# Peptides against a protein of PDB entry 8HF1: the designs that were tried, part 250

Target 1, 320 residues: chain A of PDB entry 8HF1
Amino acid sequence: NVMLYATKPTEVMVSFPHQEQVLTVTRLISAEIEKFYVSLDLMNIGVQPIRRSKSLQCLRDPSKKSFVKQLFNDFLYQMKEYGIYAASIAIISLIVEFDIKRRQAETLSVKLMHRTALTLCEKIRHLLVQKLQDMTYDDDDDNVNTEEVIMNFSTPKVQRFLMSLKVSFADKDPKDICCLVFVERRYTCKCIYGLLLNYIQSTPELRNVLTPQFMVGRNNISPDFESVLERKWQKSAIQQFRDGNANLMICSSVLEEGIDVQACNHVFILDPVKTFNMYVQSKGRARTTEAKFVLFTADKEREKTIQQIYQYRKAHNDIA

## One batch from the design tools (peptide; made by RFdiffusion4, then SolubleMPNN)

Design b2_p26_4_s1 (from b2_p26_4, 8 letters changed)
Fold by OpenDDE base, seed 4:
Structure b2_p26_4_s1 (fold): chain B 320 residues (1-320), chain A 26 residues (1-26)
Amino acid sequence: as target 1 above (320 residues)
Amino acid sequence: LKERREIAEKLKEEAENLYEEIPEPP
């Protein structure tokens, strides 16, 4: 009986400076969204035509406005936590979602609401892209997807994350890499995936080294609203990661759903670890001899993060 | 622009010490 002593992963911390400076563009975008919320609250989207199930329909109209606000709040969070470059990708996801909802609108008033939201997203996208272009010296090279632009328009957290990938994986054999990246939010997963695709493509040392994929947790609130396409894509992404066709997987809430992923040599926790369960499950994926469990923390929260990890280590040892 | 290059250079110098091991609690 070779007791495979599952070597405990090395737990490491990456500190990043707190971003004090809110850019003028981010303030302008936030103000435009707030103005839109005032307008949205005043919109009469009408009562949806009463289909036979009376009780659920009175809740449908508030839910539509609430969903629009949720998407913009998630966008604002991503812009704050990941930066302008990530926000330029995140806004595309909102555009796609609002265009789908606009096409699926059962009423003209709901169609108009989603159209107004879409127009705001297009304005926000323009403001973000313009700000990314303002740093390209070459007027002729509209390529905002350079390593320099990505780094310069990312938050310190994302900068440190990208550097961590470069330091950890530059010029390595792709077969020796099995990396998980945990993020809190479903939409962040897609945003960071898009950012990583562009970063890897712009970084020669990573182009043939990292093949990213993403998986999002099942929306337990409405499994019926997960498009058959999203479910197929999620299954395909997991299978590609299992087959080694992808060596970096961005995850949101996937472990809580019991999605079985292989043992990894790197686990990055890009967002704060909020629960003991998340700590144990994510750390439990880092099982190789040289496995790293990487936490990102603001400098101001470093001590608090260390103390939280000590509490989680203690609680884990008391169960083991 | 100069400040951002200085940030990028500092980030490169800090890249060697990017990972801080979280020690075992005493």
Scores: peptide ipSAE 0.322, ipTM 0.754, DockQ to the pose 0.669
Fold by OpenDDE base, seed 1:
Structure b2_p26_4_s1 (fold): chain B 320 residues (1-320), chain A 26 residues (1-26)
Amino acid sequence: as target 1 above (320 residues)
Amino acid sequence: LKERREIAEKLKEEAENLYEEIPEPP
């Protein structure tokens, strides 16, 4: 019995300073969203017709207001956790979603609600883009997508993540790279993907090395809102990653859904590991020789993260 | 330009020490 000693991945940690300093623009955006919530609560949108959608979500949000608040709360989370550069990409996803919902609105009041949300997103996008441009000293280069702008307007966590990619993959052969990046939220996949595309394009050492894709988990709460296009795109992204046409995959909760991903040499956990299942499933993808399992932690949470990993290691050994 | 270089050099020095191995529990 050759026990295939599956080489355990090297578990490494990247610490980042906790940034408490809130930019004036982020305070302004938060205040505009809060004002919008007050306005939203005052909106009379009437009783929504219960569409015979079998989705539990249509039953849970009869007012459609809670969904609007959820999207803005998710945006505020992206802005806080990843920075204003990532937020400038994240807001585009809200614009697209509110425009779709505005077009699909069954009543004029619901249409107006989504239009008001869309107008706020357009204002937020302008404030973010203006702030990104204010740091481009060259009035002639409207290109806010430089390595410098991305780094300066990202949180310390994202800065350390981008540095980790540069250190790990600069001038490597693309075929020798199989990288997973795990994030907690569906919308984080999209904004980190957009950020990575721009960062890779602006970084010569990575430009022909990393080809990113993303995969969002099925919205178990509302499978009906997952467009046929999103499902086709997910299948294509998985296939590109399997075929080696993409070598970096950004994932949210996808492994819990039974999506088979190949063995990887790098697994990055960009957000805190909240469950034992997430730890086992994500770590279990780092199976190649010299595979790395990389955790990101705030300096203040470093010890707590280490203790949590020890508990997960123990629990994993007790099941094995 | 100088502050940008110092940030980039600090980022390079920080990049060499970027990965800390999570020790085995005692």
Scores: peptide ipSAE 0.324, ipTM 0.731, DockQ to the pose 0.501
Fold by OpenDDE base, seed 3:
Parts: structure tokens; C-alpha cells; sequence
Structure b2_p26_4_s1 (fold): chain B 320 residues (1-320), chain A 26 residues (1-26)
């Protein structure tokens, strides 16, 4: 009876310098969003008709103003945590969402609210793209999607993440790669996916090596047509990863939804591990021989991160 | 060309040291 002891993954840490790159453009964007919040609070959108959905759970549709503020707060978080390049991709997702909500608006006041939010997003997009173009010395090549531009306009965390991918996967066989990247927020999945597509395309050593996909958690909110398309797309993305047509999957906390993902050789935790369940579930996907479980930490939080991992290891051994 | 090689070698040395193993708790 050879008890195949499942080899525990090697737990590794990547430290990054805490640089608050407070660029003038990020301050300007933050001030424009704060000014917009003051205007939004003064805006009379009227009493919204409570759509009596047939199910007695009146899920109070979150205040339409609260949803607008949530999207801009998520954008501000992404700009701070991932940098200006990631923010230029994230703002497109807000533009799409506000255009959909503008078209679905039943009242003129709500339509005008979403239009005002959309106009702000277009201004923010212009400011971000202009700042990315300031590095292209060649007037003729408007290509803001170079390895250099991506690296220079990314946070130290994202820079170290991209370096870790290059070091780990340069010139490898795509079939030998099964990588998961965990992020906290659903909108970060799309943003990091777009960043990785551009980075892989601009990096010859990763071109034809890494094929990324992303998966966002189920919108439990509405059975609307969008939720059906999102569910179809999620199923397709998971199937591409199972079939080996994609070898890198970006996930939000979707492992909680019981999605069966194959055993991986690399698991990256791009955001802080906030819960024991997230630690166990994410680590539990790193099951191949020589599997790596990679954590990212700011240098100032290194000791706190190590102590948290020791607590999680202890708690995991007590239940095993 | 020399500075790019030195930057690439430093990036390679930084890359070999990029992963710090989290030791078992004492």
C-alpha cells in the first residue's frame, strides 16, 4: 500500500515596495469623482417604482445612486491597487455598464443620472489614455499597449506579478502550465485579463505560451438576459480551461460557488488572503507535483502576512 | 546595449530571488 502522500504545495511569498505613486492625473480623477458625488447627492431621481417581482422577497434594489457610487469606488480601488494602465481598461467596463443602465432607465431622471456618470467616465478615459501616450516619444505609434508602458504604469504589486509570470513560464510548453490567479473583486478579473492579454502579446517569451481566461462570480441579482449570457460565457471559459485551450484562469472568490477546477501547478493570490476558507480553497487547487502557492505582500506587511499564514497552517492542521 | 544587459541580468538575479519560501513555523 504505497500511500501516495499528496505533496503539499510550496508556499512562497513575493514582496513589493510600498510606492504610493500619487500622480497628478490620479489626484485629478479622484477630485472629479468626489465632485460628481456631491452633484449626485443633490440630484432628484424621484421615488423609484418598486417593481413587485412575484417573489415576496422585495430585495430592495440597492439605491440606484448607491450602485453608481459602488462602481466608481471599485474603479478608484483598481486605479490605486493595480495602477493607471489597469484603470484605463477598468473604465471601459464602467462605460459599458452605465450605457446599459442608461438604455434600461424607465424614468428621464434616472436616464440623465446614468448619462452624467457616462460623460464622467469618458473624461476619465481620455485623461488616462493621454497619460499613457506621454511615454510614447514616437508621435507615429499610438500603441499604449507595449511591455514598457504596461510595466511603467502598473503598481509595484502588478509589476512583480508580471515578472513572476515571465520567470515562471518563459519558453515553457503550454501543456505543462495550469495556473490560477485569484483576485478579491469581480471587476478586477476583467481588468487583469485585459492587462494580461496586452502584456502576453507584447512579451515574445510568453506569446503562444500563456492563454488567459477569466471567470466572474454569478450575479445572483436578476435572471435577466445579461445573466444568461454571463453564465454561458463563464461555462465556456471553464470548458476552455478544462480542455487545455486556456492555461491561466483569473478568478474572483468563485471557488465558493463549487466550480470544479482541475489540479493546478501554480496558484497566485494577487490580493490579500482575508479568510481561512479562501486560503484552504485556493491552496487546495495547487495539487500537482512541485505546485507553487504564491502570495503577494507589501514589504511593510510582510511580517503580518507570515503570521497570518502560520495561523492558517495551524488551523488547517487542527481540522485535518 | 551594455546597460540593457546589466538591467536584464539584474532582472534575472532579482527574478531568481523573486520567490521567498515561507518557512514552516518554528
Amino acid sequence: as target 1 above (320 residues)
Amino acid sequence: LKERREIAEKLKEEAENLYEEIPEPP
Scores: peptide ipSAE 0.320, ipTM 0.721, DockQ to the pose 0.374
Fold by OpenDDE base, seed 5:
Structure b2_p26_4_s1 (fold): chain B 320 residues (1-320), chain A 26 residues (1-26)
Amino acid sequence: as target 1 above (320 residues)
Amino acid sequence: LKERREIAEKLKEEAENLYEEIPEPP
């Protein structure tokens, strides 16, 4: 019985400078969202009828205002953590969601609320796209999806992540790549996926090397409200990654969802590791020979991150 | 061309030093 010692992945850290990008546009967008919250609180939506089929959503958000605020708070998080370029992708998801909610509105007051939210999202989208265009040297090239624009309008964390992908995978055989990217939030998966599609398309060394996919975590609130389309997308995405048709998978905390993902040679943790279980489970996916487990940390949090990893290593050795 | 090369070399040098191995605890 040769116990195949599962080769422990090499644990590496990528540090990034904590730059509070004080962009005037991000302050303006935050102020417009705060003004919208004041307006939203003044909106009389009336008592929403508790429909039995939507009872769980109606119980959590009887006014439907909390869900609107949640989507904008998630957007503000994406803009802060990943930058203006990522925010320009994230806002499209809000536009789609609010347009669906506007069409599904049973009352004029709810329809108006979602219309007002949608109008704000269109204004935010315009402000973001205008700011991305200000850096295009050629007034005639409206192409905001260049490597340069993506890098300049991404946070230092995202810049270092994109550099890490380029260094690790430039001119590699696509078959030799099995990469996981872990993010904290469900909406980050779609945002980083859209960013990676544009980055890979603009980067010749990666265009025929990386094929990204994303897994959106199950909506724990109601698996029944996952659109049949979202469930089909998740199944297709997992299958493409298993078949090798996709070689980079962006996941939220999918490991809690019991989704069996193959052994990978690279595991990137883009957001802070908050739990021992997340550490063990994500690290446990880096099982190939010479596998890398890559952590991203702000320079100011470097020592705290190292101490946290030492505690997790100790706790893992005490259980093994 | 020179600035793009210096940016590319600086990006390459930053890229070689991008990964820091997390040492074993003492």
Scores: peptide ipSAE 0.318, ipTM 0.724, DockQ to the pose 0.398

Design b2_p26_4_s2 (from b2_p26_4, 7 letters changed)
Fold by OpenDDE base, seed 4:
Structure b2_p26_4_s2 (fold): chain B 320 residues (1-320), chain A 26 residues (1-26)
Amino acid sequence: as target 1 above (320 residues)
Amino acid sequence: LEERREIAKRLLEEAENLFEPIPEPP
């Protein structure tokens, strides 16, 4: 019985400067969303008939407004935490969601609400794309998807993350890479996935090296609200990662769902580790001999992060 | 192209120090 001593991954930290670069565009977008919330609160959506179909818990009208606000609040979070470039991708997910909800609207008032939200998203998208274009010196190259634009319009956290990927994986064999990237929020998975696709395409040394995929956690609210498409996508994404057709997986709460992901050589924790379970489960995926467990922290939170990791290490050793 | 390579090289040199080992508790 060779107890394969699961080699403890090398735990490393990447610090980033806390720059609240409050750009004029981000202030404008926030103000437009706030104005929209005032208008949304004044909208009479009217009581929707409770269709007795068991599976459609028809979210009562307040919940529809609440859901719209949640999506915009999540967008504002993505813009703040990941930057303008990531926000330009995140807004597309809102556009898609509001267009689906607009088409599925049972009442004209709900249809109008989602249409108004969609119009705001298109305005936000335009403001973001315009700001990305303002720094392209080449008037002729409408390509906002350059390494330079991605880096310049990303937060210091995302910049350091992209640099970490470049240093870790430049010119490596794709077969030698098994990378997990953990993010806190479901919507961040898709946003960072889109950012990584564009970054990898614009970065020659990562082109054909990294093949990203994303997996979002199941919405605990109702497995019935997961579109058949989302469930198919999750299964396909996991299978591609298991088969080695993808070598970088972006995950949210997937670990809490007991999704069996293979042992990886790199685990990146892009967002703060909030729970002991998240620490143990994410670290427990870094099981190769040279496995790295990479934490991202703001410089101001560095000491607090270190102390939290010490507490988690202690608690883990007390259970093992 | 050379300036982009130098910026990328500087970013790579800065990136060798990007990974700080999490110190062991005293």
Scores: peptide ipSAE 0.337, ipTM 0.723, DockQ to the pose 0.383
Fold by OpenDDE base, seed 2:
Structure b2_p26_4_s2 (fold): chain B 320 residues (1-320), chain A 26 residues (1-26)
Amino acid sequence: as target 1 above (320 residues)
Amino acid sequence: LEERREIAKRLLEEAENLFEPIPEPP
């Protein structure tokens, strides 16, 4: 009876200072979004054709005001949690989404709603990019994608995350790296992926070492709303990670449903662990002999996070 | 250039202490 001692990963914590980036630009953007919500509430979009599936689908209809507000609320969350640099990437995803919806709009009123949202996104993008450029003292290098700009316009959480990647992976063999990064929200996967691409490209020690990919969790909502493109992207991303063509995978917590991801040597939990299932599943991916399970916590929440991990460890040992 | 190197060096020295082991429950 070879008791396969499941080598428990080394659990480590990275603390970060709770500093709200109190930038005038973030307040301006928030105020513009609130003004837009007032205008959106006054907008008559008419009676949307009730497609037959009555109950839960009504809230997440991409043509409705609620979905527009959800996208901007997710953007505001990303700007707050990850910083201005991540927000500059996140806003592009909104622009793409509203342009698609504008083109697919069956009514002039819905088309106008998405156009107004798109105009606001372009204004927000200009405000963000201008603020990123204000730190580039060199008039000739319009390149806001430097390590310095990324670090300075990221939240302390993201700064500590990027530093953790640099320390963990600088000048390593790409074949020795199998890294998962867990985030809470679906949209965070895309913005952190874009941020990491730019950071890796600007950081010589990580160039050709880290090849990131992202996977959006399956919507627990009807598979009919997953675009054929999103499903193809997910399959391709998983395959690249399995084949070793990508060695860092960013994924949302919704990976509960049976995505067979290989055993990893590093698991980063960028956002707070909110559920026991998330803890067990994410930790259960760190299966190599020297696997690290890395948690990020604000200094103020450090003790609460430790106590929560103790509760999860206890509960896990009681089930195992 | 020297100030950027000093900041990078301090960030690297701080980076060695980034990972705190989560203590075992008492």
Scores: peptide ipSAE 0.333, ipTM 0.716, DockQ to the pose 0.417
Fold by OpenDDE base, seed 1:
Structure b2_p26_4_s2 (fold): chain B 320 residues (1-320), chain A 26 residues (1-26)
Amino acid sequence: as target 1 above (320 residues)
Amino acid sequence: LEERREIAKRLLEEAENLFEPIPEPP
């Protein structure tokens, strides 16, 4: 009975052109990763000791090579989906991860493998930063974080997302904002968070308006890989968002884990809605009277997205 | 550079129409 009066959020769509930004730098980076995969497959790292980690992921990758490939594949996805600027932030997450793994290496061969991966990430970072700098007249690394550079090196999806934030929140009272941004992948949260920090800092209309945080889902497959630091940070980020010290939260599929987040007035779905549960749980966070639920879709997928949302609306009404 | 500035300006001008209501089913 209490569910009858839930003000349904206004559901809106933001369309973006499907541009494959095939830049020379993205081709070079992809080719360097492919060359690295060939080299990685030839690396004899020997039989790895089975860590008695209860993590199913450690059991699935005894060679530790598949995990290295997964991180680079996730990076390639982020570069394609979010652009070169986002990729310059995403590569830092790989650098951190491979440095941790290099330090935790049980064998010299595994240490060398992670060192080689790290060296590739550093090369990729330099290629990305150089490409960002080629459009700035100033050699200073700080000048790559301008609104113009961020916009110019972001995909149409990210451009439309940033514009949607600017239009929605320019010169508003920070207290009136409770925004969720949903992304599919764990590493995308950190990437979009870093991008938003730089964008907000470079955008006067948002600088004192938006305070972003991010929340990464518990990796149910490897709870042992969540550093105690990441778990502490996640709890702190949730608390800051509850206390109103942060007013924008970037989330991956964390909603399935029963993290109770307050009622929000804005919910952005940056990536495609793949499941009914994701639709219901994300939409169910937009509970204020003027709440907006914003979907991003490529123009070519617009009709398919509308039909999928209609099916989800129908299924939700049949359960309610 | 100019073409990309024009894209950003067009995106700002299009910003008023960024949010399309998801059509109700017929």
Scores: peptide ipSAE 0.336, ipTM 0.737, DockQ to the pose 0.628
Fold by OpenDDE base, seed 3:
Parts: structure tokens; sequence; C-alpha cells
Structure b2_p26_4_s2 (fold): chain B 320 residues (1-320), chain A 26 residues (1-26)
């Protein structure tokens, strides 16, 4: 009876300096969004007809204004947590969403609201791209997607994450890599995916080594055609990861929905571990021999993070 | 070119120290 001792993953921490990148452009963008909120509060969009969805749960369609504010607050969070380069990718997702909502608008007032939000996103995109171009001294190479530009316009957390990937995977066989990257929010999955595609393409040691994919959480709220396309994309992404066509998967709390992903040799937790369930589920995916479970923490929060991990280890041992 | 190699080497040496083992609880 060979007791297959379940190999416990090696738990490691990556510390990063707390540097608030207080760039003039980030202050300008924040001020433009605040001015927009004042204008948005003054907009009369009228009483929205409550679509009687046949399902008894009147999911209060979040006030169309509240949804617009949520998307911009999520963008401001990404710009703060991941940096200007990540924000330049994130703003494209807002542009797409507001263009869809503008086209789907049943009233002229709602159409105008989404158009005003879209115009602000286009202005923000221009400001971000212009700031990324300011580092390209050569007027001829409009390529804002270099390793240098990505690193310089990323937060210390993202810089240490990219360095951790380069050190872990440089010149390795793609078949020996099974990596999960956990993020807190669904919109971060797309943003970090776009950042990683550009970083891998600009980094020769990772080119043809890492093939990223992403999973977005199911929007159970809207059975719209977009939710069907998102579900098809998620199924395809999971299948590519199972088949080894992708070896790095970026996911949010989607693993709580019972998505069966294979055992991984690397698990990166890019955002803070907020729940015991997230700790157990994410750590529980690092099951191969020599598996690594990597946590990212600000230097100021290092002690608090260590204490939280000790509490989670204790609670896990009390259940096992 | 040598300064970039030394910076890259220091970044690689800093990168070997990038992963701190989380100590076992006492």
Amino acid sequence: as target 1 above (320 residues)
Amino acid sequence: LEERREIAKRLLEEAENLFEPIPEPP
C-alpha cells in the first residue's frame, strides 16, 4: 500500500513596494470622471420602464446611472492597482460596453447618457496612449507594446508578477507548464490577458513558451446573446487549457462555480486572498510534484498577509 | 551593453530572491 502522500504545494510570497504612481495623467483622468459624475447626476433619464421579466425575481435592473458609475469605478481601480498600461487595455472594454448599451438604448435620454460616457472613454484612451508614446523617443516606432513600456507603466505588483513569470518559465518546454493566475474581479481577467499577450510577444524567452487564456465569471443576470457568446468562449478557453493548447489560465472566482481545471504546477494569486474558500480552492489546484503557490503582497501588508495565511492553514488542518 | 548586462544580472539575482518561502507557523 504505497500511501500516495498528497504533495503539499510550496507556499511562497512575492513582496512589492507600495508606490502610488501619482502621474499627472492619472489625476487628470480621475478629475474628468468626477466631473462626468456631477453631469450624470444632473441628467434626467426619465422613469425607466421595468421590463417585466417573467421570472418572479424582479432583479431591480441596477439604475442605468449606477451601472455607468460602476464601470468607471472599476476602471479607476484597474488604473490604480495595475497601472497606466493595463488601464489603456481596460478602457477598450468600457468603450465596447457603452457602444453596445448606446445601440440597445430604448430612449433618446439613455442613448445620450451612454454616448456621453463613450466620448469620455475615447478622451481617456487618447490621454493614456499619448502618455505611453511619450517614452518612445524614436518618432518612427509607434509600438507602445514593448517590454520596456509595459514594465515602466505597470504598478510594482504587476512588475513583480511579470518578473515572476519570466524567472519561472524562461526557455522551458510549454508542455511542462500548467499555470493558474487568480484575480479578484472579472474585468481584470481580460485586462491582464491583453497585457500578458503583449508582454509574451515582446519577451523572446517567453515567446512560444507561454500561451495565455482567460475565463470570465458567468453573468447569470442577463440571458442575452452576449451571455451565450461568453459561455461559448469560456467553454472553448477551458477546453484549450485541458487539451494543452493553453498553458496559462487567468481566472477570477469562477472556480467556485465548479469548473474542473486540471492539477497545476504553478498558482499565482495576483490580488489579496479575501476568503478561506478562495485560499483552499486556489491552493487545491497546485497538486503536481514541486507545485508552487505564489502570493503577492505589498511590503506594508506583509505581516497581515502572513497572519491571514496562518489562520487559513490552521482552519484547513482542523477540517482535514 | 555591460551596464545593461549587470542590471539584468542583478535583476536575475534579485529574482532568485523574489520568492520568499512563507514560514511554517511556530
Scores: peptide ipSAE 0.332, ipTM 0.709, DockQ to the pose 0.365

